# Peptides against a protein of PDB entry 3V4O, part 90

Target 1, 234 residues: chain A of PDB entry 3V4O
Amino acid sequence: DQPLAKDKVALLIGNMNYREHPKLKAPLVDVYELTNLLRQLDFKVVSLLDLTEYEMRNAVDEFLLLLDKGVYGLLYYAGHGYENFGNSFMVPVDAPNPYRSENCLCVQNILKLMQEKETGLNVFLLDMCRKRNDYDDTIPILDALKVTANIVFGYATCQGAEAFEIQHSGLANGIFMKFLKDRLLEDKKITVLLDEVAEDMGKCHLTKGKQALEIRSSLSEKRALTDPIQGTEY

## One batch from the design tools (peptide; made by RFdiffusion4, then SolubleMPNN)

Design b2_p17_2_s4 (from b2_p17_2, 6 letters changed)
Fold by OpenDDE base, seed 3:
Formats: C-alpha cells, structure tokens, sequence
Structure b2_p17_2_s4 (fold): chain B 234 residues (1-234), chain A 17 residues (1-17)
C-alpha cells in the first residue's frame, strides 16, 4: 500500500545576483545542497542560478513538460519575493526597482498549470519574503484551482513576514534550508516532515520571533518525497 | 545584543525605490 510516484521531478531556482536589488548569498549553497538531497531521493533535478525573467519562464515551461499524471513535482525557490493577496511572486535577477507582477513569476499560476498535468504531488518550497509589495497595485484574477488534494506549500516565513540568511564572511545556508536539509531524507509524509522542520526552526535563537515556517497543504494521501517511482526496483 | 544579532541577518526583502 506504499504510495508510488510515476516520476519525480524538481526545479530549483536560486537568485542572488540581482541587478537592481541587494545581492544574496545563501541561495547558492541552498540550491547545491538541496540538489544533492533530492537526487538521493531519485528526483530528476534541474538546478539553476541567477535567472532573468525570460530564463525563469523558460525553466518553468520546461519543468512543466516533464510533468504528467502521477508525477511528483517540486519547485524550490530562494531569492527575493513578495506576496500580494495570497499570491506568491518570485523575483528574477533582472527585475526593475520597483518590480511589479508583470516582472515576476506567480507561483499560483504555476500550480494551476501543474494541476492540469494531473500530477501526483505538488510541492512548493519558497524561501523568500512574503511582505506585500505596495508598488504593485495589480489585483490578480486567478482561475479556480481544481480539487486535487495533492498540494503542499512550505513557506520559509509567515505571511507578511520576512525570510533571512545569516551574514558572515563565508557561505552559509538560509535559515529555512539550515533545518530542512537535516530532515529531508526522512521517510515521512511531507507535511509531517515540514512540521518537524518548523519545530526545529523555532528553537533557533537567531530567528526566534522573526521567522517561522508556515505549512499550507491540501494533501489527502500519505505522500512522501521518499516514495518509490513506479516500475523501479530499489 | 538583539540589535547586534539582527545585524547578522540579511532579509530577502529588498528596499524598493
């Protein structure tokens, strides 16, 4: 009765070297380490750094082409971002200052397209801020999502709050990845896994009261990142 | 001390012009 994935595909994006915004450091390490972990979980992983708007849109399009019925899809993003009216926007490195929705990629739009593929699991790990962008007055009108009960959002921070990385002379993980990487290989329902990560993050003295993991899910099955791929022998 | 600790953190939210 083990849940099976038709395939497992992940797109990891880390944006650091922004043209018109402060540069970041952690996404480099975070994407690298997450890539290694997901490959151990037999994910087909595409990892990209410092993408322009054009490149990000192309990457998402190619990612969607790899999705199909029963496929596990995972999208990880680390970089600048914002959230307006419940919609998450990933900011490309060539985004202007200030940026608007037309300059960014809407995660919920990607989710809609993933649902059309009839995926077995849709996981979004968003290591970005969720503050409102007051310079973006666009009110998104999104189509209604299907009731697929296979969606998991792992927000690195609470709604309206900020996500952080530790600044020091060397390279280090962002706060979210610092704790996620320690549990990612565990054979647990993905929502349970993330809940434990949330507890671990809560013990961090650096970000206590500043950053907390938020899990938003509609997952009716016990799906785990460790689920075997159909037709494969382990 | 809290202020010093805060200075060690970089926000993923940029200052917009």
Amino acid sequence: as target 1 above (234 residues)
Amino acid sequence: MQEELDSLLQSYSPELK
Scores: peptide ipSAE 0.306, ipTM 0.784, DockQ to the pose 0.862
Fold by OpenDDE base, seed 2:
Formats: C-alpha cells, sequence, structure tokens
Structure b2_p17_2_s4 (fold): chain B 234 residues (1-234), chain A 17 residues (1-17)
C-alpha cells in the first residue's frame, strides 16, 4: 500500500538581490542545494533566482500547468516576506518600499489553484519572515479551500516571527535549509520529517528563542517526498 | 553572548519606509 505520485514537480524561488530592500545571500545556496536534493528524489525541478513580480507570476503559472491529478507539487521560497491575517506573501525583487499585497504573491492563492488540479500532495516550504506588514491594510478575500487533506506547510519560523540567515564572509545556508538538507532524503512521512528538522533547529544556539520551525498540515495519508512515481521501475 | 550571536543574523524582514 505504498503511496504513489503520478509525477513530482517542484518550483524553487530564491530572491536576494532586491532593488529597494536589503540584499540577502543564503537564497542562492539554499536553492542550489535543495535543487540537487529534490532531483535525487526524482522531482522535476524548476529553480529560479531574483524574480520580478511579473516573472514570479509567470513562473507560478507555468508550475501550475505541470500539476495534475495525483501529482506532488512542492513550492519553495526563500527571500523577504510577510504574513497578514494568516496569508503568506512572497516579495519579488522589484517590489517597492513599502510593498503591499498587490506587489506580492499570495501563497494561499497558489494553494487554491493547486487544489483545483487535484494534486496528490501540496508542500510549501517558506523560508521567509512571518511578521505583519503594517503598510498593507488589505484584508484578502480568498475563495474557500476544499478539504483535500494533502497540504503541508513548513514555515521557517513561527507566526509573527522572523527567519534569518547567518552573516559570514563566505556563503552559508539559511537556518531553515541548514537543518532541512540533512533530513530531506529520509523516507518518512513529510510531516514527521519536518518535525525532526524542527527538533534539530531547536538545538541551535544561534536561533534558540529567535527562530523556530512551524509545521501546519492537513495530511491524511502517509505521503513522503521519497514516494515513487507511478510507472517507474526500480 | 546572545547579543553577539544576534549580530551574526540577517533578518528576512526588511525595515519599511
Amino acid sequence: as target 1 above (234 residues)
Amino acid sequence: MQEELDSLLQSYSPELK
């Protein structure tokens, strides 16, 4: 009774060279390492860096075209972001200062569209801050989500909190990816895997009390990133 | 010690104008 994926598709976005906001460093390395790991898991991976709003929207549209019934979809984002009223917003590199929701991509909107594709699994790995943006007074009106029981959110930080990268002379991972990469290939239910990552992160003295992984899931099946693709022989 | 560690971290939340 091994769960099977019709296909496995991932979109990875790393934004670091912002025009009107502080530049980041870790997204480059994080996207690269995650790409390699997901490819080992037989994901079809599209990895993009430093996307404008227009480019991000196009990338998401193309990603959605690859989704279908039973397909595993994974969206990873590393960059600036915020969360207002439970809605996560990814900030493009050309976003103004200050930015509003109209300048950003709402993750929950993407989820809605993924649900329409009847995917087998929807995984969001969001390496961004979740602090409220007081300059955005818009209350998003989203369509009601369906009960699909195939959704997993891995937030790099807790609600209302910040996510960080380590500032070194050289390249280094963000805190989330630092621990995620060590366990990503494990054959475990995705929520169990993330829970172990959370424990590993909790032992880090750099971010103890500053950043903690939050897992939000509605997953009724034992789905893992290691699940084989239907029709693939080993 | 914590203050020193904090100085090594970059937030993914910029200050907005």
Scores: peptide ipSAE 0.320, ipTM 0.794, DockQ to the pose 0.846
Fold by OpenDDE base, seed 1:
Structure b2_p17_2_s4 (fold): chain B 234 residues (1-234), chain A 17 residues (1-17)
Amino acid sequence: as target 1 above (234 residues)
Amino acid sequence: MQEELDSLLQSYSPELK
């Protein structure tokens, strides 16, 4: 009995041209390639680049409107970021230097809102750093999450560590997407798929000891990105 | 070798002022 998705929706954000921070290059290619892959998996994909805080918040709001009971939701982010007290913060291109949580989007808050939609699967692929921001002393008070057992976090790097792209590489991917794209279309439970990506990344001498994939999940069902949409299976 | 590899990487964590 293969699990079914009511629908599959993805929001992809790649931030590169920061106003007050170093510019990036890989998010452009990563978002483009991931878009093509997810569309092959019958995801409805919204891909956006270089979003301000206002635009990012609006994009997330619109993304949430597409979610409903049983819908697979996937959020991908590539850009600058940080992690404080277990909370991941995506940095908009117009963020000040230094930035604080009030300038950024908290992924865990988005998860809370996704849970309210009673989604079938919540996948977060975060290609960002997870180092603490010492300039942000805010301790967020988050509402308690429901026990939905349908959450998967794919962190491009470990807690307290950095994620990287390759400099002067033209149209090269970031490190995370370099390995993710090779397995994304495989018909496997999403956590198993990511675990294999982690092993592939672990064999790379370029990032050995510098960047390693971390999977954090509460997924009690064999959900895969390849799961068919209800009413379209043959 | 490691130093050379490090120079090829751009961190997604900027230096903050």
Scores: peptide ipSAE 0.341, ipTM 0.801, DockQ to the pose 0.903
Fold by OpenDDE base, seed 5:
Structure b2_p17_2_s4 (fold): chain B 234 residues (1-234), chain A 17 residues (1-17)
Amino acid sequence: as target 1 above (234 residues)
Amino acid sequence: MQEELDSLLQSYSPELK
């Protein structure tokens, strides 16, 4: 009855030391803590920091090679980003100022490739801003997505809004990870889990009216990050 | 208070030139 994962693979990217943009701090802590949590969930985790465009693309390629039918794939990104026309773009540390889509990695393109792998679950946790980049007037031409009903997006903020970190308190989590980490190990459907995280975040007076978690999903099965891997018994 | 609170936050959206 319980859904099984063929395998569980996660790619975590935290970009902080941008060359042409303000430096960030929270991604370091966020990636570290998320790595530990996902490993407790038996994910195979690749965690990388401060990736150039070339390195990010290579990391994604390697990540995709680990995906296959029934595999749970999780992509976490913390760093600068933007969203144009519903497409999320992760900004490499060597991106120019201003950056455009050709300088960045499109999450929806990654999703398309994950669908081709017939993954069991596709989770995207995007701790980045979702404001439109007016310096990028290109309209991405994306291949049509399949109807797989196994997709979950956890956006750190609402569409068109910003995501934040707190910089005046030393090393600290970003707002999203601050609340996510407290519930990540719970054995709940991933959308339910994220919904509870959203409620927790909603109580944060620091970001009220500025940042709110958005969940976008098409998940027809009760899949959780705690789902056991096929062939393993605990 | 709000101004002070805002100063504590760093946006993940950089100013573009």
Scores: peptide ipSAE 0.330, ipTM 0.796, DockQ to the pose 0.852

Design b2_p17_3_s1 (from b2_p17_3, 10 letters changed)
Fold by OpenDDE base, seed 4:
Structure b2_p17_3_s1 (fold): chain B 234 residues (1-234), chain A 17 residues (1-17)
Amino acid sequence: as target 1 above (234 residues)
Amino acid sequence: MAAAEEAERDSKLQPFG
């Protein structure tokens, strides 16, 4: 039987205009393109740019309010970030230099809260660097996760590596989004779709040895972003 | 082919010193 979503909700965050860190360019275009694609997939999409810590926390809270049993939740982030001890941290535009975990949003904490909503699918697309932040020695104590078998992480790069953007003719796209956008509308299990994106990225000579897509998943059902919403007339 | 300029999406941890 075709899996059904109760609803489909996405939060897209692109941070570019950092106060204390280098400015980025790609998140603007990447968020825009992904917004248009997800809307074609009948996602309710909230797209936000250049969020402060306070605004990011509020956006996540509002996103969580839209989640419920069987809802597909997708979080996309493009901006500065880091990874310490397997925890991914999204950096707000007003983060100090150096930033620490207390200034950032932990993705794994968001996942925990999504699990409490009994979502049908949890997808994280993280277009940020995954280098260790040596200025942050905090080891977050995370609450135990539930076994929900509905989790997919698409990391734009490998652990300890950097994510890059390509600038052409005044437009900049992240490497991840460049390849993701070509396949996002395909009716395939989300992990299969991301695997194909990984292969496409692997053929790019510019990022060979520099950036590779990492998929981390626990997904026991054939769930796709194209899955229909329950109660909608086909 | 226009040379694609790659830019890093993370801040280089510059030591403050």
Scores: peptide ipSAE 0.038, ipTM 0.598, DockQ to the pose 0.088
Fold by OpenDDE base, seed 5:
Structure b2_p17_3_s1 (fold): chain B 234 residues (1-234), chain A 17 residues (1-17)
Amino acid sequence: as target 1 above (234 residues)
Amino acid sequence: MAAAEEAERDSKLQPFG
């Protein structure tokens, strides 16, 4: 039987105009393109740019209010970030230099809250660096995640590596979005779709040996972004 | 397509971190 979604909701965040960190360019275009694609997939999409810590936390809270049993939740982030001890941290535009975990949003904490909503699918697409932040010595004590078998992470880069944007034009895409956009509408299990994106990215000479897509999943069902919403004639 | 690929090869990469 084809899996059904109760609803499909996405939060897209693109941070580029940092106050105390290098400015980025790609998040503007990447969020716009992804918004258009997800709307074609019947997602309810909230797209936001250049969020402060306060605004990011509020956006996540509002996103969580739209989640419920069987809802597909997708979080996309493009901006500065880091990874400590397997935990991903999204950096708000008003973060200090150096930033620490208390200034940032932990993706795994968001996942925990999504699990409490009994979502049908949790997808995280993280277009950020995954280098360790040496200025943050906090060891996150995360509560054990529930075994929901409905989680997919698409990391734009490998653990300990950087993610990149192309600087040849005024508004170029990030490397991850460049390849993701070509596959996103395909009716395939989300992990299979991302694997194909990984292969496409692997053929890019610019990022060979510098950036590679990492897929981390616990997904026991054939869930796709194309799955129809229950009660719709789609 | 080929011209875009060549332009990309000479492009600078900016990290997201």
Scores: peptide ipSAE 0.202, ipTM 0.697, DockQ to the pose 0.439
Fold by OpenDDE base, seed 3:
Structure b2_p17_3_s1 (fold): chain B 234 residues (1-234), chain A 17 residues (1-17)
Amino acid sequence: as target 1 above (234 residues)
Amino acid sequence: MAAAEEAERDSKLQPFG
């Protein structure tokens, strides 16, 4: 049986023009390309660029309001970030140098809130570095996650590693998006799709030994981004 | 074909100095 989504909603954030950190280029193009692809998959897409901490928190709050029982939720982030103790932190453009957890948005906290909405699928695509931030000594104490078996993380890079962008002919793309875009429209279980993307990325000699896709999932059903919205299925 | 150049997404945090 084909799984159905009650609705499909995506929040895409690309941070490039940091005030106190190196500027990035790829998030502009990557957010644009992903927006177009997700719209072809009938996602309701909110795409935002260069968000302050306040704006990012508001965007996440508004995103959560669109989630409900059986809704597919997708969060994409491209920008600076770090990972401490298995928790991923997205860095707003107005974050200080050095930044700490209080200046950033914790992805696992967002996941917790998504679970409270009884979503049908929770997908996180995180195109950021995952190095430890030695300036952040905070140990996040998060509530235990529910066992919902509908969670997929696509990390653009391995734990403790960096994510990269490639500038080609004046345009810059993230390595992750370069390969993701070629497969995103395929009607496959999302974890299978990402595994194929990982294999494609592994053939890229430029980033060999520097960047590799990591998939972390608890997905007990064959759910795909191509799953039809309830009421539109054949 | 233009040469592709690699750029880091996130730089190491540098303390003041």
Scores: peptide ipSAE 0.038, ipTM 0.587, DockQ to the pose 0.086
Fold by OpenDDE base, seed 1:
Structure b2_p17_3_s1 (fold): chain B 234 residues (1-234), chain A 17 residues (1-17)
Amino acid sequence: as target 1 above (234 residues)
Amino acid sequence: MAAAEEAERDSKLQPFG
């Protein structure tokens, strides 16, 4: 039996115009392309660009209000980021230089809050660097996550590595989105879909040895982004 | 195909960090 979603909600954040950090270009196009694709998959999509810390926190809070039992939640982030001690931090555009965890949004904290909503699926697509921030010595003591078998992380790069955008002819795209967009509409278990994206990315000569997709999942059910919404007649 | 591959080779990579 095909799993059903109670609803499907996505928050897409693309940060480019940093105040105290190098500006990026790809998040604009990547958020746009992903928005279009997720809407075709009947996601309710909120897409936001260049968020301050306050705005990001507010956006996440509003996103969480849309989540409930059986709802598919997807969070996409493209921008500066780092990973300390297995925790992923999204960097707001107004973050200081250097930034610390207190200036950033911890993805694992968001996941905890999503778990409290008893969501049907939690997908995180993180198009950011995963290098350790040596300027942040804070060891986050996070509450233990609940054992839910409905979590999927798609990291654009490996632990300790960088994610990249390609700049060509005045356009820029993230490497992750370049390959993700070609498969996102496929009716496959999300982890299988991401595995295929990983293979496609692995064939890219530009990023060989520089960037590789990492999938972290506890998904025990055959859930896909294409899963129909409960009560919708197709 | 060749032109697209060449265009990609000349592309600059910028990290998200």
Scores: peptide ipSAE 0.210, ipTM 0.693, DockQ to the pose 0.451

Design b2_p17_3_s2 (from b2_p17_3, 8 letters changed)
Fold by OpenDDE base, seed 5:
Structure b2_p17_3_s2 (fold): chain B 234 residues (1-234), chain A 17 residues (1-17)
Amino acid sequence: as target 1 above (234 residues)
Amino acid sequence: SEAEAQAARDSLLQPFG
């Protein structure tokens, strides 16, 4: 039987114009291109750029309000970030230098809240660095996640590694989006799709030994971004 | 050399923070 989504909702955040950190370029075009692709997949997409901490928290809150039982939720982030103790932190544009967890949004906390909504699928696409932030020794005490078997993380890079954008005078994709955009519309289980993206990235001489996609999933059903929405004909 | 080639490739990349 074809899996069905009650609805499909995505929040895309691209942070570039940091106040106290190096400015980025790729998030602009990456968010734009991903927005167009996800809309073709009938996602309700909210795309936001250059969010402060306050704005990011509000955006996440509004995103969560759109989630419900059986809804597919997708969070994409492109910008500065770090990973401490397996927890991913998205860095707002107004974050201080150095930033700490209290200044950032923890992805795993968002996941916990998504689980409370009894979503059908939770997808995180994180185009950020995953290096440890040595200026933040806080160990987040997170509530235990439920065993929902509907979680997929696509990390643009490996644990402890950096993600990159191409240095170009004009607009260019980040490395992750460069490969993701070519496959995103394929009707495949999301983990299979990401695995193919990983293979494509692995063939690129530019990224060999530099950046590799990591897929982390607990997905017991064949869920795809192409899954039809209940009450609609596809 | 491979090292030189990698350095050249690295020059094309900007890391995210």
Scores: peptide ipSAE 0.289, ipTM 0.782, DockQ to the pose 0.813
Fold by OpenDDE base, seed 4:
Structure b2_p17_3_s2 (fold): chain B 234 residues (1-234), chain A 17 residues (1-17)
Amino acid sequence: as target 1 above (234 residues)
Amino acid sequence: SEAEAQAARDSLLQPFG
């Protein structure tokens, strides 16, 4: 009863060189390392850095074109972000200060579009802050979601909290990627894998009480990132 | 103290927001 993926496609976005917001460092390394790992898992990976709003929307559109029935889709984002009313917003590098929802990409809208493709698995790994944006009082109107039981969210931090990168002169991971990269290749159900990452983060003195992984899932099948692609021989 | 330890950790971290 080994689950099979028709294909495996990932879009990785790392935004760090913001025009009107503090610059970040970790997304560069995090996207690079995650790209390498996902390619080892036979994902088709598109990795992009420092995207404007226009470029981000185009990247998502192109990503969606690669999705189809039974395809595993993974979206990773590292950069500035916020969460209003349970909706996650990724901030492009050209976003104004302050930014609002119309300047950003809503993850839940992307999920809706992925569901229309009848994907086999939808994984979101969001390495961004989840604080309320007080400058945005809009309530997003989202399309209705299907009941697909194939959705996994890995939030780098808790609701209403911040995500962090290690501050030093050299290249370093964000906290989420620091722990994720050590387990990503394991042949385990994706929610189990993320649970282990959460435990690792909780045991580390640096991150204990500072940042905690949140897993939100509706996954009724034992699907893993290591699942083989249909028609392939390993 | 725990407060001092937390302050030390905070000095090593930069938020994504």
Scores: peptide ipSAE 0.288, ipTM 0.782, DockQ to the pose 0.797
Fold by OpenDDE base, seed 3:
Structure b2_p17_3_s2 (fold): chain B 234 residues (1-234), chain A 17 residues (1-17)
Amino acid sequence: as target 1 above (234 residues)
Amino acid sequence: SEAEAQAARDSLLQPFG
């Protein structure tokens, strides 16, 4: 039987014009292309660029308000980031140098809040580095997650590694989006889709041995981004 | 060489940091 979503909502954040950190280029194009693709999949998409800490927190809060039982929630982030003790931190454009966890948004905390909404699917696509931030010794104390079996993480790179964008004079995708965009519209279980993206990255001469996609999931149902929205109005 | 190919690839990539 075809799984159904009560609704499909996506928040896309691309941070590139950092005040105290190297500027990026890829998030501009990546957010734009992903927006177009997700809209074709009938997602309600909010796309934002260059968010301060305050703006990012507000955007996440508003995103959470759109989530409810059975809703598919997708969070995409492209920008600076780090991973400490298994927790992913998104870096706002006004973050100090060096940044710490108090300056950043913890993805796992967002997941906890999404679980409280009893969402049908929680997808995180994180196009950021996952290196340890040695300037942050804080061990986050997060509430225990529920066993919902509806969680998918697509990390642009493996643990402890860097994610990359293509460096040239024109606009280009980050490495993750370069491959993701070619498969995103496929009617496949989201973990299967991402696995194929991972294989594409591994076969490309440019990225082989340089960047590898990591999929971390607990998904007990065949949920796809192509799943239709419940109701006759769609 | 493989080393030259790797260097060429590295020159085309910028890390997100």
Scores: peptide ipSAE 0.289, ipTM 0.780, DockQ to the pose 0.777
Fold by OpenDDE base, seed 2:
Structure b2_p17_3_s2 (fold): chain B 234 residues (1-234), chain A 17 residues (1-17)
Amino acid sequence: as target 1 above (234 residues)
Amino acid sequence: SEAEAQAARDSLLQPFG
């Protein structure tokens, strides 16, 4: 019947104050709002802003230590990024200009490590651009992934495309979070939830034809962010 | 026009990269 999580852990990273790249605004608000929502869902949430490469790697390492068999792991990232050969790279605030793969964190490598923990669910919410970085000609060789059928990627934008934040006099959400936050608490399979977010985004005149959510998943069970933690009562 | 409308919308958006 109802799937259960052994625990639910989330790492949220928002990078905005880059040293050698344009500064962003939305990650501040987006991380804040997502933190509040995930805590309502009984996630243990670690939220961090403006991480250097060293700090990001440490944060990921600590996050991985909290994962175990049956644990739901969620990684959210908002900031600069790129995608080369199907690999997503998160850009630390101290990355050089231009940045290369050795300066960045590869999401697929993190996924591999999460799989080793035998997690119940692996969710990546990546609010970053997915354009090719022409200054990085490295072809990463990654270990083969396991067939765990518990992986969900929510990309804020399509492959090879850009993700956007709204220009505002004050603080504003990124486009992805603008729609995600309205549905995140719904008791639905996570892929269904994200599909509805995609539809909402598609109806927005501001971003129609400009930004579209991509869902990539192999989720074979009806796992939801609302799933209870085993041994707890709600 | 559609192009003008899109340009206006684009001016309200900042890419994450």
Scores: peptide ipSAE 0.290, ipTM 0.782, DockQ to the pose 0.831

